# Peptides against a protein of PDB entry 8HF1, part 288

Target 1, 320 residues: chain A of PDB entry 8HF1
Amino acid sequence: NVMLYATKPTEVMVSFPHQEQVLTVTRLISAEIEKFYVSLDLMNIGVQPIRRSKSLQCLRDPSKKSFVKQLFNDFLYQMKEYGIYAASIAIISLIVEFDIKRRQAETLSVKLMHRTALTLCEKIRHLLVQKLQDMTYDDDDDNVNTEEVIMNFSTPKVQRFLMSLKVSFADKDPKDICCLVFVERRYTCKCIYGLLLNYIQSTPELRNVLTPQFMVGRNNISPDFESVLERKWQKSAIQQFRDGNANLMICSSVLEEGIDVQACNHVFILDPVKTFNMYVQSKGRARTTEAKFVLFTADKEREKTIQQIYQYRKAHNDIA

## One batch from the design tools (peptide; made by RFdiffusion4, then SolubleMPNN)

Design b2_p28_7_s1 (from b2_p28_7, 13 letters changed)
Fold by OpenDDE base, seed 4:
Structure b2_p28_7_s1 (fold): chain B 320 residues (1-320), chain A 28 residues (1-28)
Amino acid sequence: as target 1 above (320 residues)
Amino acid sequence: LPPLEELELPDEEKFKEAEERRKKLLES
C-alpha cells in the first residue's frame, strides 16, 4: 500500500473590503420585487393539492407562489453577493425558468403568474443592462462584457477572485491547470460560469488559458425532464473536466461524496466555508504538488475565518 | 499550525477607483 503522501495544499487567504452600501439600482430592483410579492399574494392560482409529504418536493411544486419567491430571493442574494454584472447573468436564468414554467402551466391563472414574473425579470434585466451601459461609449450589448465593466460592476469579493485567477493563470499552459471553484448555492454555479466566460474572453492573458465548465448538484427531488437534462449536463461537464477539455470547474458544495473529480492544483472557495465537511471535501481535491487552496474573506471576518480554519485543521488532524 | 498565506493582489488602487466609479454610477 503506497501511502500516497497527500501533499497538503498551501492554504491561501484573500481578503476583500466589506461592502455595506445599498446602491440605487439595487434598491429599485428590491422594491419592484417586493411590490411583485404583494401582487403575487393577491393572485388566485387555485387550490394546490397538498401532497402529504412535508418533503422539500412539495416546496418545489412549479405552480407554487413560494417557488417564485424563492427564485427572486436567490436572485437578490446573487446581486448582493456577486454584484450587478453577475445579477445581469443571473436574471437570464430566472427568465428561462419562468418561461418554462409558463409553458408547462396547466391553468390560465398559473400561466399568468409566471408571465407576470417573467415581465418583472425583463424589467430587472433592462435596469441592470442600462447601468452596465453607463460605462460604455457604444449602446451595443457586446460592449458591456469588457474586463473593465465586469470589474467595476462586481463586488469586492468577485473582483479579488477574478484578479486571483489572472495572477494565478496568466499566460500559463492550459494543460498545467486543474482548477475547482466552489460556491455555496447551486444557482451561483451557472451565474459565475457566465461571468467567467465573459471575463476570460475579455482578458487576453486568460482567453486561451482557461476553459471553464460548471456542474450543478443533483436535483434529487424530481425525476422530471429538467432533472434528466441536468443529469446529462453534469455527466458531460465532469467528463470534459476529466478529459482536460475543461480546466476550471465551478461546483456547488453539493458535490455528493460520490463525484470523483481528479486531483486539482487549484481550489478556490468563493463563498464562506460553513462546515467541516465542506472544508475537508474541497481541500481534499487540492492534491497535486504545490496545490493551492484559496479562501476569500471580508476584512471584518478575517480573524474569525482564520480561527475557523485552524479549528477545521485541528479536527481533520485528530481524525486522520 | 502553519499560518494562512495571504495573497497580495496587484492594483489595489484600481479596485478602489473601480469601486468609487461604481458608487457614482449606481447613485445616479
Scores: peptide ipSAE 0.254, ipTM 0.826, DockQ to the pose 0.609
Fold by OpenDDE base, seed 1:
Structure b2_p28_7_s1 (fold): chain B 320 residues (1-320), chain A 28 residues (1-28)
Amino acid sequence: as target 1 above (320 residues)
Amino acid sequence: LPPLEELELPDEEKFKEAEERRKKLLES
């Protein structure tokens, strides 16, 4: 019996300093969102007629206000966790979503609500872009996408993530790379994807090495709202990754749903591992020889993270 | 259980400098 020693991936921890950054621009944005929530609560949207064909989400949020607040709360989280540069990309996803919802609005009041949300998003985008331009000599949008601007306006976690990619993949053969990046939230996939595109383009050592793709998890709130377009995009993204046309995949909970992805040589966990299932499933994708499983932790949470990983390792060995 | 390996990243000073620059830029 050749016990196929399943080559356990090397588990790597990257620490980053946790600093509560009191940024004037982030405070201003947060205050504008809070003012908007007060205004939103005063808006009379009426009871939306429940069409029999309305998805489970429309049943849970008849006013559609809670979903608007969820998107802005997700944005605030991304701005806090990934920084101003990532937030400038994340806000575009909100703009797209609110514009779609504005166009699909069944009532004038709902249309106005989404228009007001969209106007706030454009204001936030302007504030973020203006702040990125403070480091640029020229007003050209291309100048905000430099390695320096990306690094300076990213959180310590994102800085160390980007450097970890650079150290891991600089000047490698693209065919030798099969990388997964796990994030917690659906919208973070798109945000980190956009950030990586700009970072890779601005980093000569990665420009012809990494080809990123993203896969958005199914919305647990409404699996039925996964547009035919989103399902097609997911299927295409997975296929590109399988075919080697993409060698870095950013994903959320999609792998928890049993999507079969090829064996990877690198797995990055950008956000805290919250569940044993996430640990097992993500680590279980790092199956190649010399595979790396990379975790990011704040220095203040380092010991707690180590203990949690040891608990997960023990629990995994007790089930195996 | 094998310890978690720490990835030593180059340019830790550059991260600190970037963070200081970011703070200065964002407090202005």
Scores: peptide ipSAE 0.231, ipTM 0.823, DockQ to the pose 0.622; fails the geometry check
Fold by OpenDDE base, seed 2:
Structure b2_p28_7_s1 (fold): chain B 320 residues (1-320), chain A 28 residues (1-28)
Amino acid sequence: as target 1 above (320 residues)
Amino acid sequence: LPPLEELELPDEEKFKEAEERRKKLLES
């Protein structure tokens, strides 16, 4: 029972322009991933012994090819939704994961598959970093982590999100901030976390004001794939947020089933609210009297978003 | 029900400039 707390947060909408423009680098990366999928389909990795783990992961291709494709598809989504800068961070997560899978490979064929995926990730990383460097006028300063580079290579949604953070939290006492950022996908938590670390470090008004952490909901992850390290990180991140050592928490929508997160004064929904349950659960975390619930929408989807939120408000009031 | 408040972000000009810079970068 998320007690429907009597204090309704102020609901805020931030509009952003839809960018249809596709960078040449993003087209090149997409084409390289598509070529890799053709090569991956031709790879004979043998029949892996079906470990009868009762987990929903037995529905994934026993060859692990579908998992490799899922990671690259999630990367392509992040590059499209959050931009090249976020993609440069997201690709590191793929590199780490494929390196782990390469080392854990029981067969030479599976080891080679993960090695090929890793080589592609390294190529993608190089293309992304090179494009980030092409904008640094100073040939001598390899620092692609400036506020300007982050803003220029982020999508309009992410630009408006970062500015909303700057406007909301500039020069505030860190103790007065309890912020949640909801994202749809698990891997988005990591790349937005890395982006925020670099943005906060590059933005004087947010330095020592915001301390971000991230958590991924337990329910989407078979406990078999959550590394002991990821579980330890999640526990540590939640504890840091409870103790006030972190004041901004990035979380995936799957927080529904039992992450005891404290009452927050700010809730940002970076991705579209797709379900009534997501609306109620995320909004229900904004529990202070002056709490803000901030939504992001493309200008073209503004009216549709408004109508959807009014429907959710009505349905919420009928249950309350 | 109160309307959704629009957050007016300061520096629409900086966003326009960043978007124009991004457009120029997309055209190069």
Scores: peptide ipSAE 0.238, ipTM 0.826, DockQ to the pose 0.687
Fold by OpenDDE base, seed 5:
Structure b2_p28_7_s1 (fold): chain B 320 residues (1-320), chain A 28 residues (1-28)
Amino acid sequence: as target 1 above (320 residues)
Amino acid sequence: LPPLEELELPDEEKFKEAEERRKKLLES
């Protein structure tokens, strides 16, 4: 039980400016998704055969339309919270999912719905990549993955996160690093992982220092939705991190009680700490001597964040 | 309780420049 260990990591706060992303491209993408929702609502896909797969998702959306909307809403959240560069990675996951769903479609109407969603994702991808290329004089796809492009098209939060990694780990021995990065949402793990791979590859000081991995928490809602491949991948990712083959692990905050992750020397909380349990569990992973627990906050929320952390510290000390 | 330490990020100027570049790229 992580709560039983009184860990005293150094708690660090990194502030970032609150910028509303007033990008024309993000507005265009949002408008295209809204137009797609109108079209999606007008689609008559008929009564879906209730496949008795006990999966709660088939019960919640007999039309499979709400699942499509959920994926696009999750994408819009990532684009807002992490930026255009992160969105260019996130959209690939939607493309893969909709292509799988299109191939698995039992009806022509459902196949057409997923095809229309896929076509929109390809259009969104093109708009994002084109905007990333506006900073590169060379039309070569490889030029969009530079440190400069990643930084410029990331949110202030992500910029400060990437720089915090660079400052913390530049030219260090990879064996001396055991880093956790906590994010709120499951899909953010893969998005930030893809961003970090490209950033680390483009940053000489980190290229041979950081080896990232991600772990998606088990969907507590249905273990049946995790493909056998996803479960194998999660086990492999954890094992690589235990064996030291990966030294940075991206996790959703909903790490099930009982993922035995080793004691870490760095814990980054990329998203706001919303609960006492999240605070205690994440902080409780920073167990080494001189461990750092790093929080990110918008400047406008700085004081509120500080007060909340002091309340959590007090509550933790009253239980310990 | 000790205050939260601030991580000194050396390149505040690069962030301001990136922010200004981003702001210019946002206005174009």
Scores: peptide ipSAE 0.272, ipTM 0.841, DockQ to the pose 0.671

Design b2_p28_7_s2 (from b2_p28_7, 9 letters changed)
Fold by OpenDDE base, seed 4:
Structure b2_p28_7_s2 (fold): chain B 320 residues (1-320), chain A 28 residues (1-28)
Amino acid sequence: as target 1 above (320 residues)
Amino acid sequence: LEPLEELELPDEEKFEEALERREKLLKE
């Protein structure tokens, strides 16, 4: 019965220009990953021991190569969608994952595969960091984490997102802020979190105003891929947000997985709204009288986005 | 159905310095 009188949040759209130009560094990195895929396909890592649990047999790539490719494909997605600054943070997550997998390798061949992937990640990290440094005029300040560097090396979507945060939260009381940021992919939560930490630290008007956290959904593919550390982090992040020690939470699919987050006054949808369920659940978290529901769209997709939101509104009103 | 309003964004002003926190994420 509590669903009836929820004040509808103000739905707002933010448009961003489509960027067709790809940085040379992005092309170089993509080419290095493609070369690595060719090399990876030629690697003989043998048949991995089939762990006898019947349910997990079908989902385990016996070669573990598909998982390596998935992580690099996710990285390529973050680099394209969020820019090379976010990619410089995203690559660290791959480094950590491949180092864990290297240490956990049951065979020398699998260990070598993860080592080769790790070496590529370090090369990619170097290429990204070097490119971020090329625009710092001051040779002495190795600080690639400036607001200027973040803005310059972020996609227009991320630039407009950061500007939207600045406008929405500049000089506000931290207690008056309860913000959700929804992203599509699990790994995007961590790279946007790292980006926001650096941005907030470099932005005086947001410093001590926003305290971000991130929460990734449960790995729907296999609980065995969730590290004990990731599960601990998730629980801690949720608790900090519930206790008000964090006032901005970055989420992927969290509401669909039945993770209960508190009611918020701001909800940002950084990635396209692909499902009716995502629309209803994310919007349903913006419950205050002044609640804002902010959508991001490319200019080219603006009309399509508007029509999709109107369809979702209609469908929601027909069920309510 | 209320139209989707466009959020007006201010012009980009000059940005100030940020501190290094990258090392902690590598140690977890």
Scores: peptide ipSAE 0.305, ipTM 0.765, DockQ to the pose 0.223; fails the geometry check
Fold by OpenDDE base, seed 1:
Structure b2_p28_7_s2 (fold): chain B 320 residues (1-320), chain A 28 residues (1-28)
Amino acid sequence: as target 1 above (320 residues)
Amino acid sequence: LEPLEELELPDEEKFEEALERREKLLKE
């Protein structure tokens, strides 16, 4: 019995510098969100009719204020972790969500709350786009989607990630690429997807090489809040990736649910590996010969990241 | 335990240039 030694993927670490400085526009946006939270806490939304949906979790936010705060907190996280360019894409997801919630509002007070949130998102989007345009020297080329603008307004983590993609996939055959990109948060998938579309289109070496897709995790809060459209999108995205019509898939921790995805040759972990299960499941997708498993870490957290990965390797070998 | 290989990214100079440009923007 030749135990086919499953070729363990090569584990690679990419370090990025930590920048403590924050752009003036980021401070302005954070201050506007904080002012909005004060206003939101003063809003009388009344008691919302509890829909008798059997899912207990829908019952916990009768004011729907906590959900609004969660979306803005997720946006603030994305702006901090991925930069202003990614934030300009992330804000569109909030605009779409608040417009849906505004239209679905059962009361005028809830409708007004979501309208106020939407108006703030439109202001934030304007501030972000204006700051992206300030670097386009040519009055005639309103194109904020250049490689240079994307790189300059991205965090060092995202800069290193984009360079890692360029190096890994420049001038390769699209058929030979099966890449997964793991992110922690659901909304980060859409944000990084939009960023990658623009980056690939602006990068000649990648335009005909990478076809990205994204898959959003099931909402742990309620499978009932997963729109029929989101479920259809997930199925379509997975099928496109299986058929080779997409060769890069951005995932949040969805692989915990046993989504059967083909053996990949590249797995990128853009966010810190927080759990042993995430490590084993993501690494377990890098199954091809010469597969790479790429981790990103801040320089300040490098040693801690290395130690954590060695602990996970040991724990994995003790179970195998 | 095989050491975690540090990925030598080709185009380190381009990364440093992009980092410097970002640092200039952060000082504004």
Scores: peptide ipSAE 0.377, ipTM 0.891, DockQ to the pose 0.808
Fold by OpenDDE base, seed 2:
Structure b2_p28_7_s2 (fold): chain B 320 residues (1-320), chain A 28 residues (1-28)
Amino acid sequence: as target 1 above (320 residues)
Amino acid sequence: LEPLEELELPDEEKFEEALERREKLLKE
């Protein structure tokens, strides 16, 4: 009985500086969203028929004002945590979602609510794209998807993450790479996926090395509201990662419940590790020899992060 | 407990340049 002592992955910490300054465009966007919330609260959408889904949890009806606010709050979080470039991608997901809901609206009032939200998203998209274009020195090159633009408009966390990918994978054989990127929020998966596609395409050392996919965690709250398209995409993305057609998978912490993801040689935790379960599950995917488990922390939180990881290591060793 | 290794990024100069560029943008 060779007890395959699962070789503990090398745990690596990457520090990033905290930038307190906020772009004028970010302040403008935040103010427009807050104005929209005031307007949204004044909208009379009427009593929507409560489709009694059998699950006793008051599933936030996606037609409700609270769901609209949740999407914009998640967008604001992404803009703050990942930067303007990531936000320019994230807003497209809101546009798609509100356009679908606008078309599916059973009432004129709900249709108008989603139309107003959509109009705001288009305004936000314009403000973001304009700010990305203002840095393209070449008046003729409307290409906002350069390595330079991505880096300049990304938060220090995302900058260090992209550089960590470049250092880790530059000129490597794609077959030797099995990478997971963990993010906290479901909507962040698609945003970071779009950012990585553009970054990889703009980075010669990575262009033929990394093939990203994303996995949207199952919304445990409402599997019924996951579009048939999202479920098909999830299955396809997981299968591509299993088959080696994709070598980098972006996933939310919801990998807890039953997604059999392969043993990986790299695990990146882009967002803070908030729970012991997240630590154990994400680290438990780094099972290859010489596997790396990479954490990102703000310099100001470095000591706190180190202490937390040591506590999790101790707790994990006490259970093992 | 093995210390958390800090990943030295070899492109630290490029990071500092990108950070400085971002800081300039944040002041606009």
Scores: peptide ipSAE 0.416, ipTM 0.900, DockQ to the pose 0.811
Fold by OpenDDE base, seed 3:
Structure b2_p28_7_s2 (fold): chain B 320 residues (1-320), chain A 28 residues (1-28)
Amino acid sequence: as target 1 above (320 residues)
Amino acid sequence: LEPLEELELPDEEKFEEALERREKLLKE
């Protein structure tokens, strides 16, 4: 009986500086969203009929207003945590969602609410794209997708993450790479995926080395509300990762639900590890020989993060 | 408890340069 000593992954901490300074465009966008919330609260959309789905759990259908606010709050979070380049990609997902909701609106008042949200998203997109273009000294090349633009308009956390990918994977064989990137929020998966596609395409050393995919968690609210398209995408993405056609997977809590992914040699935790379960489950995917488990921390939170990881290590050793 | 290894990125200079460029942009 060869006791396969499960080689514990090497746990690596990457620190990034905390920048308190905020771009004028970010302040402007935040103020426009706050003004929109005031207007949204004044909108009379009427009493929405509670569609009693036959399943016994009266899931309080979140008010159509609360859903709109949730999407903008998620966008504001992404703009703050990842920067305005990532926000320029994230806003497109809001545009698509509000256009779908506008078309599905059963009342004129609800249709108008989603139209107003959509108009704000289009304004935000223009403000973001304009600020990205203002840095391209070459007036003629509308290509905001350069390594320089991505780096300059990304937060220090994202800059350190991209540099960590470049150092870890530059000029390597794609077959030797099996990487997971964990993020907290569902919409961050798609945003970081779009950022990575553009970064890899702009970085010669990563071209044809990294092939990213993303997995969006099942909305635990109801498997019945998952679009056929989302389910097809999830199945395709996970199959590509299993077949080695994709070697970097961006995921949220999806892997907590027992999605069997292969043993990975790199696991990146882009967002703070908030729970012991997240720590154990994400670390438990780094199973190859010399696997790395990489976490990111702000310098100001470094000591607190170290102490939290030591507590999780102790708790994990007490259960094992 | 094995200390958390701090990943000394070999491209620390390139990170500092990218950080300085961002800091300039934040002041504009």
Scores: peptide ipSAE 0.384, ipTM 0.891, DockQ to the pose 0.789

